# Ledger of designs, part 251: peptides against a protein of PDB entry 8OXM

Target 1, 371 residues: chain A of PDB entry 8OXM
Amino acid sequence: FKAEFRLAGGVNLPKIIDCVGSDGKERRQLVKGRDDLRQDAVMQQVFQMCNTLLQRNTETRKRKLTICTYKVVPLSQRSGVLEWCTGTVPIGEFLVNNEDGAHKRYRPNDFSAFQCQKKMMEVQKKSFEEKYEVFMDVCQNFQPVFRYFCMEKFLDPAIWFEKRLAYTRSVATSSIVGYILGLGDRHVQNILINEQSAELVHIDLGVAFEQGKILPTPETVPFRLTRDIVDGMGITGVEGVFRRCCEKTMEVMRNSQETLLTIVEVLLYDPLFDWTMNPLKALYLQQRPEDETELHPTLNADDQECKRNLSDIDQSFNKVAERVLMRLQEKLKGVEEGTVLSVGGQVNLLIQQAIDPKNLSRLFPGWKAWV

## One batch from the design tools (peptide; made by RFdiffusion4, then SolubleMPNN)

Design b2_p23_8_s3 (from b2_p23_8, 14 letters changed)
Fold by OpenDDE base, seed 5:
Structure b2_p23_8_s3 (fold): chain B 371 residues (1-371), chain A 23 residues (1-23)
Amino acid sequence: as target 1 above (371 residues)
Amino acid sequence: DEEIKKRNEEIIKNLEEAAKKLA
């Protein structure tokens, strides 16, 4: 290991370290402290299984529909090492970095990222109507710029078009698989983009099985399909390639129902896999940037054994696991709001839910739904 | 610069029309 480290962005300030392998190759590694990387490791295995299913189908294989995966080595419940995704950048770093973000460079007369966040924080405790009005004002004065990512990285028009297509396919595949698995917390720092492939890498997989819906501010969208995400697809937006790739991914998932249910059942009952939302995790995920200073390190000491009888904990856990399995089975049957939908009908509903300004305006301000 | 930009815009347009036919 080299003695020097770099800080990655984010609350936990993960350390990027360079190591030399026994093969003499330098490898970058990300060291996360205070995070349970077991969930990331398990979800990477589920993504590898989903990739295997997608490679078996001729239509998804021809489209190269895959989820980007990375290696995770959990060291403890509070530490681990992951393979740093070399040549990736958080979409939030590209879009809304304070100094050189794409919004500031291409739209200097729009609201700053800070002004947008402040306006949405001011209405966080207000009515849904007030949140919607302020969100629409923010969106009017903060126009999407993510099209410039591929334009900056790929100067040849044929390469540019191929990379924009790879991006659109990556968004579609990860959106549908993420929805099936109930993946939450898809804020702009938890989604990386590969600067060479234009494919997305989803990190921090600690909100799964729709546990984002039980947060103090519940998640109201099935996946991230915000205005910048759509702008990166080009002039057709969600129509054509994106929609068709979503439908083909959903078809493979629905046709693999038994395999997906069996694997998720094993994971839900694995005593080493803590997928449940706890109050401390919920508070951590929805902290205000202003409150980061007041979290005294003392919250680590109260292992207050809430002596709920072990029997009542187990019964409550089993009932939550059963509900998760039932909801997964519904999704894989195309059951939405008590109605059985076709693949095209289900994908259409999910797209409409994800782009609805009313749903987006209700999200936690830290999710940055206007980006 | 402007001729290269115009040529690139035309190539992009043709690729987008071709992609719509293949979609």
Scores: peptide ipSAE 0.000, ipTM 0.282, DockQ to the pose 0.012; fails the geometry check
Fold by OpenDDE base, seed 2:
Structure b2_p23_8_s3 (fold): chain B 371 residues (1-371), chain A 23 residues (1-23)
Amino acid sequence: as target 1 above (371 residues)
Amino acid sequence: DEEIKKRNEEIIKNLEEAAKKLA
């Protein structure tokens, strides 16, 4: 390891350390402090298993459908070494960086990212109708620009087209795999884009198994399919390549039901894998940007022996785990809203739910559903 | 630290073994 470190951007100020491998190559590593990287490590293993299933199927293999993974080495409950995804940028940094974001560069007369955030925060405690009206006003005055990512990075038209297809396939695969696993907290800083491959890298996997639905502001979309995410696909949007890749991914997931259920069952009952939402985690995920400065909860895991009767905690935990497994089984059977859907019907419903401005307007403002 | 690392290696190993039984 070199003695020098760089600060990565973001609230937790992760340290980028340079290490020399046994091969003499310098590699950047991200040291996250204070976050439990065990959940990320476990979810990366689940993604690798999903990738194995996708590689076994001829149709998904031909389409190169994969969820991008990164190496996580958890060191402690509060520290781990993440392989820094070299040549990745948060989609939020590209889109809504205060100084040089793509929205400001390409749409200088639109609302600023700050104005959009402020307007949505003002209605956060209002009715769904008021949230919807303000969200539609924000969307009208904040037009998507993510098409320019591939245009800036890939000047050759043939390369540009191939990279746009790689992006669209990555969004499709990660959206369906993420939906099956109930992956939440898909805000614009938790999704990286690879500047060379145009593939997405999902980070901060601490909201899984639909635990985003029990947040103080429940998650109302199955995955992130916002206007900028769609704009990055180009003129066809969600139609054509994206839809077909979602259907083929969903087909593999549904045909792998027993495998996926067994994997998730092992995970849910692993006493070392804390997937449950706790009130402090919920508060942290939905803190206001203004409150981010003071309350770093020192999660002093004071082992307060909350002598909650071990029996009542175990019974409550088991009931939540059973509900998660039951809901996963429903998804893998194509059961949505009590109806059995075809793969195409299920994928269509999920796309419609994800792009519905009524669902998007109900999300926590920090999720930035207008981006 | 080492005990947590060992536990995490054991979780990963159990997941890999579960995946191998399903493969």
Scores: peptide ipSAE 0.020, ipTM 0.515, DockQ to the pose 0.022
Fold by OpenDDE base, seed 1:
Structure b2_p23_8_s3 (fold): chain B 371 residues (1-371), chain A 23 residues (1-23)
Amino acid sequence: as target 1 above (371 residues)
Amino acid sequence: DEEIKKRNEEIIKNLEEAAKKLA
């Protein structure tokens, strides 16, 4: 290992370590220091299964609809290595890096990413109306620039067009599968883009099965479809390719209901797979940047065996698992807010929910819904 | 695949040794 490490960004600040292998090859490794790697590994297996379903269907196979997966090697309960996604960059790093971020380069007269975050943090405890007004002011003075990613990386017009389509297909597939699995909104540092393929890689899968809805600031969107994410699709935005790829992905998911329910049921009842939201995880996910300094978890809290009656914990867990399975079954039937929707109707509702400034303004400001 | 498993075990071992040097 080299003595130097880099931060990959994201909520969990995973460390990128350059490792020289026994073969003399330098390999970048992503080291996470918490239980999140097991959840990432399990979710990668679920994504591989979703990819298998998508490859079996002729319409999704022709469109090359896939979720990019990465290899997770769990080392211990609290440590592991991700095979670093070589040739990827966090979308957040490209967009809002303080030195050379695309917003600063292309929109130097707009608000800085810091000014936007400050304005939204000031209204975090205010009414939904005040949040919406400030969010609209932020959005007016922070215009999307993610179209420039493909323009910078792909100078040939034919390649540029192909890569923009690959990006749009990747966003569509990950959005719909992410919705089915309840991944919710994704922090911009937890979405990587491949600099060669323009496909997305989702990392840090520690929020699943709609557990983002039980956070202190609940999620209000089914997936991340912010203005920059849409700007990367080009002039058609969410219309045409994106919508059609969402519909075809949703069709495959709904037609695979029994398989998906069986898989998720096995995962929810796996005693080695902690998918539940705990208070420490909730606090960590919604920490203020100012609060990062003091919470050194002195995890010297003695494992006081709180012999909480095993019976009451098991009953509460089972009720949460049953509720997750019921909601998954509803999604796979097209049941939204008690109404059965067609695939097109369901996908339309999800897109409208994801792009609604009222929903985006209510998200946790740390997740940067204006990016 | 056995080759992936073996590569993973080698990565694990190298990381455990690196963690022991950082402790």
Scores: peptide ipSAE 0.000, ipTM 0.304, DockQ to the pose 0.025
Fold by OpenDDE base, seed 4:
Structure b2_p23_8_s3 (fold): chain B 371 residues (1-371), chain A 23 residues (1-23)
Amino acid sequence: as target 1 above (371 residues)
Amino acid sequence: DEEIKKRNEEIIKNLEEAAKKLA
């Protein structure tokens, strides 16, 4: 290991360290000192399985539909080493960095990211109507700029077009697989983009199996398909390549129903895989920036052995696991709102739900649904 | 720590074995 480290942003101040392998290659490592990486490790294995299914199908293989994975080595319940995704940047850092964000560079007369966040935080406890009105005002005064990522990184027009296509395919694959696995909306700092491939890397997979729907501010979108995410696809937006890649991914997922159900069942009943949402995790995920000062991280989750009878915990857990499996089976059958949809109908519904300003306006303001 | 590592290695192994059986 090199003696120097860099801090990655975030509450836990993860350390980026450079190590030299026995092969003489330098590798960047992210050391998280307070995060449970078990969920990340498990979800990477599920993504590898999904990639195997996608590579077996001729139509998804021809389209190079894959989810980017990274290596996770959990060291403890609260620490681990990630293979740092070298040559990646958080989309949030590119878009809304305070000094040099693309919104500030390309749209200097728009609202600042801080002004947008403030406006949405002011209405956080208000009606859905008031949230929608303020979200629409924010959206009018904060126009998407993510198209400029590929334009800045890829100056050759043919390369630019290919990379924009790679981005669009990556968004489609991750959106549909993310929906099947119930990853929900993804914070802009938890989506990395590869500066060479234009593919997305999803990190910090602490919300899965629709557990985002039981947060204090429940998730209202199947995946992140915000205006900047769409803008990165270019002028066609969600139409054409994105839609077709979603449909082909969904087709493979639905045709792999038995395989996906079996694997998710094993994971849901694994006593070592805590996928359930707990109140402390919910509070952490939807913490206000102002509340960072009072939550001393010393609340060991260990001491609330509330002796709920092992039987009542087990019955509650089993009912949640059964509900997750039933909902997964519905998704894989194309059952939405009690109706069986075709692959095209299901994908269309999911896209419409993900881009609906009414759904986006109801999201937790900390996740920046206007970005 | 070593027990958690061993358990995580066992989960990963079980997932890899499940993935191999489905391959």
Scores: peptide ipSAE 0.013, ipTM 0.482, DockQ to the pose 0.023

Design b2_p23_8_s4 (from b2_p23_8, 13 letters changed)
Fold by OpenDDE base, seed 3:
Structure b2_p23_8_s4 (fold): chain B 371 residues (1-371), chain A 23 residues (1-23)
Amino acid sequence: as target 1 above (371 residues)
Amino acid sequence: DKLLEERNAAIVKELEEAAKKLA
C-alpha cells in the first residue's frame, strides 16, 4: 500500500489507495467505508455465473457478450476494497463534470447540468404531468453527446467502430442481466466506462431484486437506456446491434431458468446478504435537502420498537423472498404484466419502458434521467 | 466542427453498412 490516499467525491468519502500487487503491478483500490461491499461481492459472483452461461452459448460467445466484473474484497460488514478498475471513468464524470464535461464542451449553449438538476428538483413533488413537461423542456435544451467518448478515445476509424460495438454489446448484456436480477440505482456515477475497452462496469450493486420499486420515488425503468447511453451506440441507436444483443442475452437467461432460480434462492436466504430495502438505505439513496432536518430525532428512537417479533420479521422476510423468486421466474418465462411474451416481444417491451420519457420523468432527480 | 461532422458522417455510413452485415 502507498502511504498516500485520495478522496473520491461522494457522500461516503471513498478512499482511493494505490496498491502494488504481488505481481509488481500498481492497482488503484477504492475503499468504501459505509457501504456493505458484501452485496457487491455477491452480485459479482452472480455476474460471473451469468458470464459462464453466456460463454457456453455459441451466439453470445461469438458476440463476446459479457458483463464486466471487478474483484471485491470485503474487509468488514461496512468496509472493503473494491478493485478500482484502472482506466475507468464514471459516465457522469465524462458527461456532466462541472469544469470540462462533454455536454459543456460540445453543447455550450444548452442548459448546464446544474440547471437541469435544479429544474427537475423544483418539480419533484409536483404531478406526473408537470414532471413530464419540465423533463421534455430539459431534454430539448440538453442534447446527448456521449457519441464523443469513443471519438475522443479512439482516433483510428476501425478501432473506433470495434470499440463502439463493444460498448453497445456491454450496454445490452448489462441491461438484460441487470433487469433479470432487478438491479436498480443505475445513476451516472454507478456506471463506469473503460477508456480502453469501451465496456461498462456497473458498481454499487446494493439495490437488487427490484427493491428500487419500493423506494419513496419508485424506479420506473428496467435499466438505464437514457439519451446519452443510446447516443454512445451511434446512429443505429437501440435498433440493430443493441436489440439483437439484448435478445441473445435474454434467450440465454430464459434457457438457464433453473440455474438462475437456484442461485438467487440461495442468495435470498443467505443471512449475510442483506438485499432488502430498509428506511435508512432508502433515505440515503433519495436524500431530499428538506429531509436532513427531520432525521435528527428518529436516530434516538429506543431499541424497543425494533423488537418486531423475530418470528414476524422472518415470516415477512420469507414472503418477500418468495415474491422475488416468483417475479424472477415470471421474467425468465417472459411473463410481463400477466402476458407471456417471446424473447423479441419481452426485449421490445423493456426497451420501450426504458426509453419512455413518461417513465424517465418520474425517476428521482438524482438519477439524472435527462443524461 | 466541420472535421468532426465529416468524421461523424463517415462513421454513420460505416455503421449503417456494418449494421446491415450483422443483420
Scores: peptide ipSAE 0.021, ipTM 0.363, DockQ to the pose 0.014; fails the geometry check
Fold by OpenDDE base, seed 1:
Structure b2_p23_8_s4 (fold): chain B 371 residues (1-371), chain A 23 residues (1-23)
Amino acid sequence: as target 1 above (371 residues)
Amino acid sequence: DKLLEERNAAIVKELEEAAKKLA
């Protein structure tokens, strides 16, 4: 290990450590502390299975629809090594870095990322109407700039166009696969973009199977499709390429229902795979900047053996697992709000839900739905 | 895959040895 570390950014401040292997090769490793990287490892396996399904279908294979995967090596329940995605940057670092972020560079007269955060934190406990009004004011004074990522990285117009299409396909595939697996909204630091391919890499998969809906501030979107995410697609936005790639991905997922249900069932009942939301994890995911100072974990592990009968815990877990499987089966049948939708109807509903400023205004302000 | 398990075990061992040097 080199004595120097870099911060990768993000909520957990993961440390990038340069390691010299026993082979003398330098390898960048992302060391996440306190996170159960087993969940990330399991989700990468599910993504590889989804990629196999997408490669078998001629229409998705021709469109090069894939979800980017990374290698996860769980070391313990609280530590692991991610193979650092060399040549990637967090979209949040590119967009809202305090020094040189794209919003500051291209929109110097807009609100700062800090001003936007402050305004949305002030209304966090207010009505949905007041949240919506403040969110619309923030959005009016914080205009999207993510189109400039491809323009800065790809100077040749033909390459620029190809990379913008690769980005749009990557967003579509990850959005639909993420919806099926119930990943919900994704923090801007947990979405990496590859500077060479323009494809997205989703990291920190600690919220799955719609567990984001049971957070203190429930998720209200099926996936992250914020204004900057859409701006990166160019002038057509969610129309044309994005919509068609979502529909073709959803078609493959729905046609693979039995396989996906069997895989997820095995994972939900794996005693080594903790996918359930716990109160500490929920608090950590929605921690306020002001609350960082007072949570000295006086984890007085008072081992109060709450001998909650193992039987009652197992019965409660089984009921949650069954509910997750039932909801997954509904998604794969196109059942939304008790109605069976076509692939096009289901994809349209999901896109409309994801871009609705009323839904975005209700998200946890820490996840920056205006970015 | 056995190769992934062996590589993972080697990385774990190198990290445990590095942690012991930082402690």
Scores: peptide ipSAE 0.000, ipTM 0.278, DockQ to the pose 0.025
Fold by OpenDDE base, seed 2:
Structure b2_p23_8_s4 (fold): chain B 371 residues (1-371), chain A 23 residues (1-23)
Amino acid sequence: as target 1 above (371 residues)
Amino acid sequence: DKLLEERNAAIVKELEEAAKKLA
């Protein structure tokens, strides 16, 4: 370990530590000091299993469909070492950094990221109609620019095309795997992009199994497919490569139903894997940006063992776990809204739900659905 | 530290064994 550390930006002020490996290579490590990294570690294992399923199938293997994984070493319930995703940047930092974000550089006459956030915060407690109108005004005055990521990083046209294709495949694979696992909290700081591969790295996997739907502001989209995410795919958008990669990923997931159910069942009943939403976690995820400074999570989880009868907690937990398994089984059968869909029909419904401005306008403003 | 590594290794092993039973 080097004696010096750097702070990564963000609420939790993660420490970046440079480590010299036994191979003499310097590696950056991220030390998170307040997050339960066990959830990230478990979800990385599930992603590795999904990758194994995707590599077994000829169609997904030929397309190199993978979800990017990173090494997580949980040190405690509240601390761990992440392998810093070297050569990655949060998509939010590239797009909406206050000084040099791509929106400011390429669209200097559009609304600022702050103006967009302010407008959506003002309507947060308003009707869905008022949220939709303001969201459409924000979207009209905040046009997507994520196409410029690949253009800035990859000057050779053949490399540029290959990297844009890698990006599109990564979005497709992570979107479908994320939907099957019910991943939430896919805000622009929880999605990194690799500056060399153009692949996405999903971090902060603490909202899984559709627990985002029980947040005070429920999640209304199956995955992040916002205008900038689509703009990064280039002129074809969601059509062609993205759709086909989603369909092929969904086909592998549905054909692996028994495997995925058994894996998720083991995880849901693991007493060490806290996947359930709690009020403190819900408050943390949907706090105001202005409140970020004052909420020191004194997660004094003092185990106030409120001795609620062990039986009543266990029964409530088991009912939630059973409901999660039932919903996972429905997804893997292609059951959406009581109807059995084909792979193409299910993927189409998910894409339509993810791009619907009515669904996007209902999200928590901190999710930044206009980006 | 060791107990957490052992528990994580046990979870990894259970997941790998579950995956092997389904292969």
Scores: peptide ipSAE 0.006, ipTM 0.349, DockQ to the pose 0.021
Fold by OpenDDE base, seed 5:
Formats: C-alpha cells, sequence, structure tokens
Structure b2_p23_8_s4 (fold): chain B 371 residues (1-371), chain A 23 residues (1-23)
C-alpha cells in the first residue's frame, strides 16, 4: 500500500488507495468505512450469475447485454476494500454536485441544483398533490443535459453513436436485473458511468428485495429512469433500443426462473447475509445530507440491539423471506397487480411506472427524482 | 454553422435508422 490516500467524496469519505500487487502492478482500491460491504459482495455474485445467463442467450449476447461488476473484499461488518472503478464518475458529480456540473454549464438560466432540492424539501411532509405540483415546477425549470456526457467524452461521431448505444443497453440491462432483485437507493451518487465505455456501474447495493418499499418514505419506482437518464439515450428516449433490450433481458430472466429462485433462496436464508431493513439503516438512508458538503454527524447509534426474543425474530424473518421469494416468483412469471403479463406488457408497465411524475414526486428528496 | 448542424443531424438520423434494423 502507498502511504498516500485521496478522498472520493460523498458522506462516508471513502479513501482511494494505491496498492502494489505481488505481480508488481499498481491497482487502485476504494476503502469504505461504516458500510456493510458483505451485501455488495453477495449482490456482485448475483450479477455475475445474471451475466452468465445473458451470455448463454444468443439475442442478449449479440447485444452485449451485461451488468457491470467489481470486486469486493469485506473486512468487517463496517469496513472493506472495493476494487475502485477506475475511469468512472458518479452521474451526480457530472450533472449537479460540482460548481462545473453539466446543468450549470449547459442550462445557466434554469434553477440551480440547490434551488430544486430546497423546493422539494419544503414539500417533503406535504400532500401528494402539493409534491406533484412542486415537482412539475422544478422539472419545467430544470431541463435534462445528460446527452452532453457522450458529446464531451466522444468527439468522433461513429464512436459517439456506439457509446450512446452502449449506455442505452447498460441502462436497460441494469434496470431489469435491478427490478428482478428489487434494488433500491438508486440515487445519483450510487450510479457511476464509465468514461471510456459509457456503461453504468451500480454501487452501494444495501437496499435489495424491495426493502426500499418499507422505508419511512417508500420507493415508488422499479428502477431509475429519470429525465437525465432518458436524455443520455438520445432522441428515441425509452423507445426502440432501450425497450427491446429491456424485453430481451426480461425474457432471459423469466426463462431462468428456477435458477434465480434457487440462488435467491440460498442467499435469503444465509445467516451471514443481512438483507433485512432495520430502523437504524432506514433512518441513516433518509437522513443523508442531499449535498456532498453537509457532513451530517452519522449518529453513532450505539448498538442498542433491541434484543427482541430470538424466537420472535426468527419467525418474523422467515415470514419476510417467504414473502420476498413469492414476490420474486410473481415477477419471473410476469404477475403484476394480480394479472399475468407478456414480456412486452410487463416491460411496458415497468417503464410507465418508472417515468410517471406522480411516482417520482413521492420519492425522498435526496433521491433527486428531477435529475 | 447551420450546414454543419444539418449534416450532423442527417448522419445521426441515418445511424439511428441503421440501429433500428440491427436491434
Amino acid sequence: as target 1 above (371 residues)
Amino acid sequence: DKLLEERNAAIVKELEEAAKKLA
């Protein structure tokens, strides 16, 4: 290890360290503290399995449909080493977090990121109607700019087009795989973009199996398909390439039902894999300062493990695990709201749910649904 | 400027039509 470290930004101030391997090669690593990296490690194994299924199918293989993965080495419940995603940037850093964010550069007369956030925080405890009205005002005065990512990074028109296609395919694959696994907390800091491939890297996988729906402000969308995410696809938006890649990914997932259920069942009953939402985790996720600059003191919640009787914990756990497996089986059968849908019908419903401004306006403000 | 924008828009449209056939 080199003696020097760099800060990667964000609430937990993760440290970037350079390591020399036994092979004499330098490798950049991210050291996270305070996060349980075991959940990230397990979810990376599930993504590798999903990639294996996608590579076996001719249609998904031809389209190079993959979810990006990275190596995780958990050291404890609150520390670990991540393979640093070298040449990636958080989509939030590019769009809104820095003084030179793309919204400020390309739309200097729009609302600032801070003005948008303040307006949505002011209505956080208001009715759904008031939240919707303010969200529509914010969206009108904060127009998408994520198309400029590929335009800035790829000056050759043929390369630019290829990279925009790679981006669209990456969004489609990660959205459908993320929906099947019930991934939550998909805020703009938890999604990285590779500056060379234009593919997305999903990090901080601590909200899975629809546990985002039991947060104090429940998650109302199946995946992140916000206006900037759509703007990065170009003029066709969610139509054409994105929709077809979602359908082909969903077809592979539905045809792999037995394999997916068996693996998720083993993981849900693994005593080393704490996927359940606890009250302290819920508070931590929805008390996060929305801006990189506000170091809210992470409450040293002293581990007052409320020692509920071990028997009542175990019965409650088993009932939650059974409900998660039943809901996963429904998704893989195309059962939505008690109706069996075709692959195209299911994908269409999920796209409509993800882009609905009524669903987006109900999210926690720190999720930044207007970006 | 306008001729370059029109030419770029035409190239983008042709590439998008080609991608619709390959997708």
Scores: peptide ipSAE 0.006, ipTM 0.286, DockQ to the pose 0.012; fails the geometry check

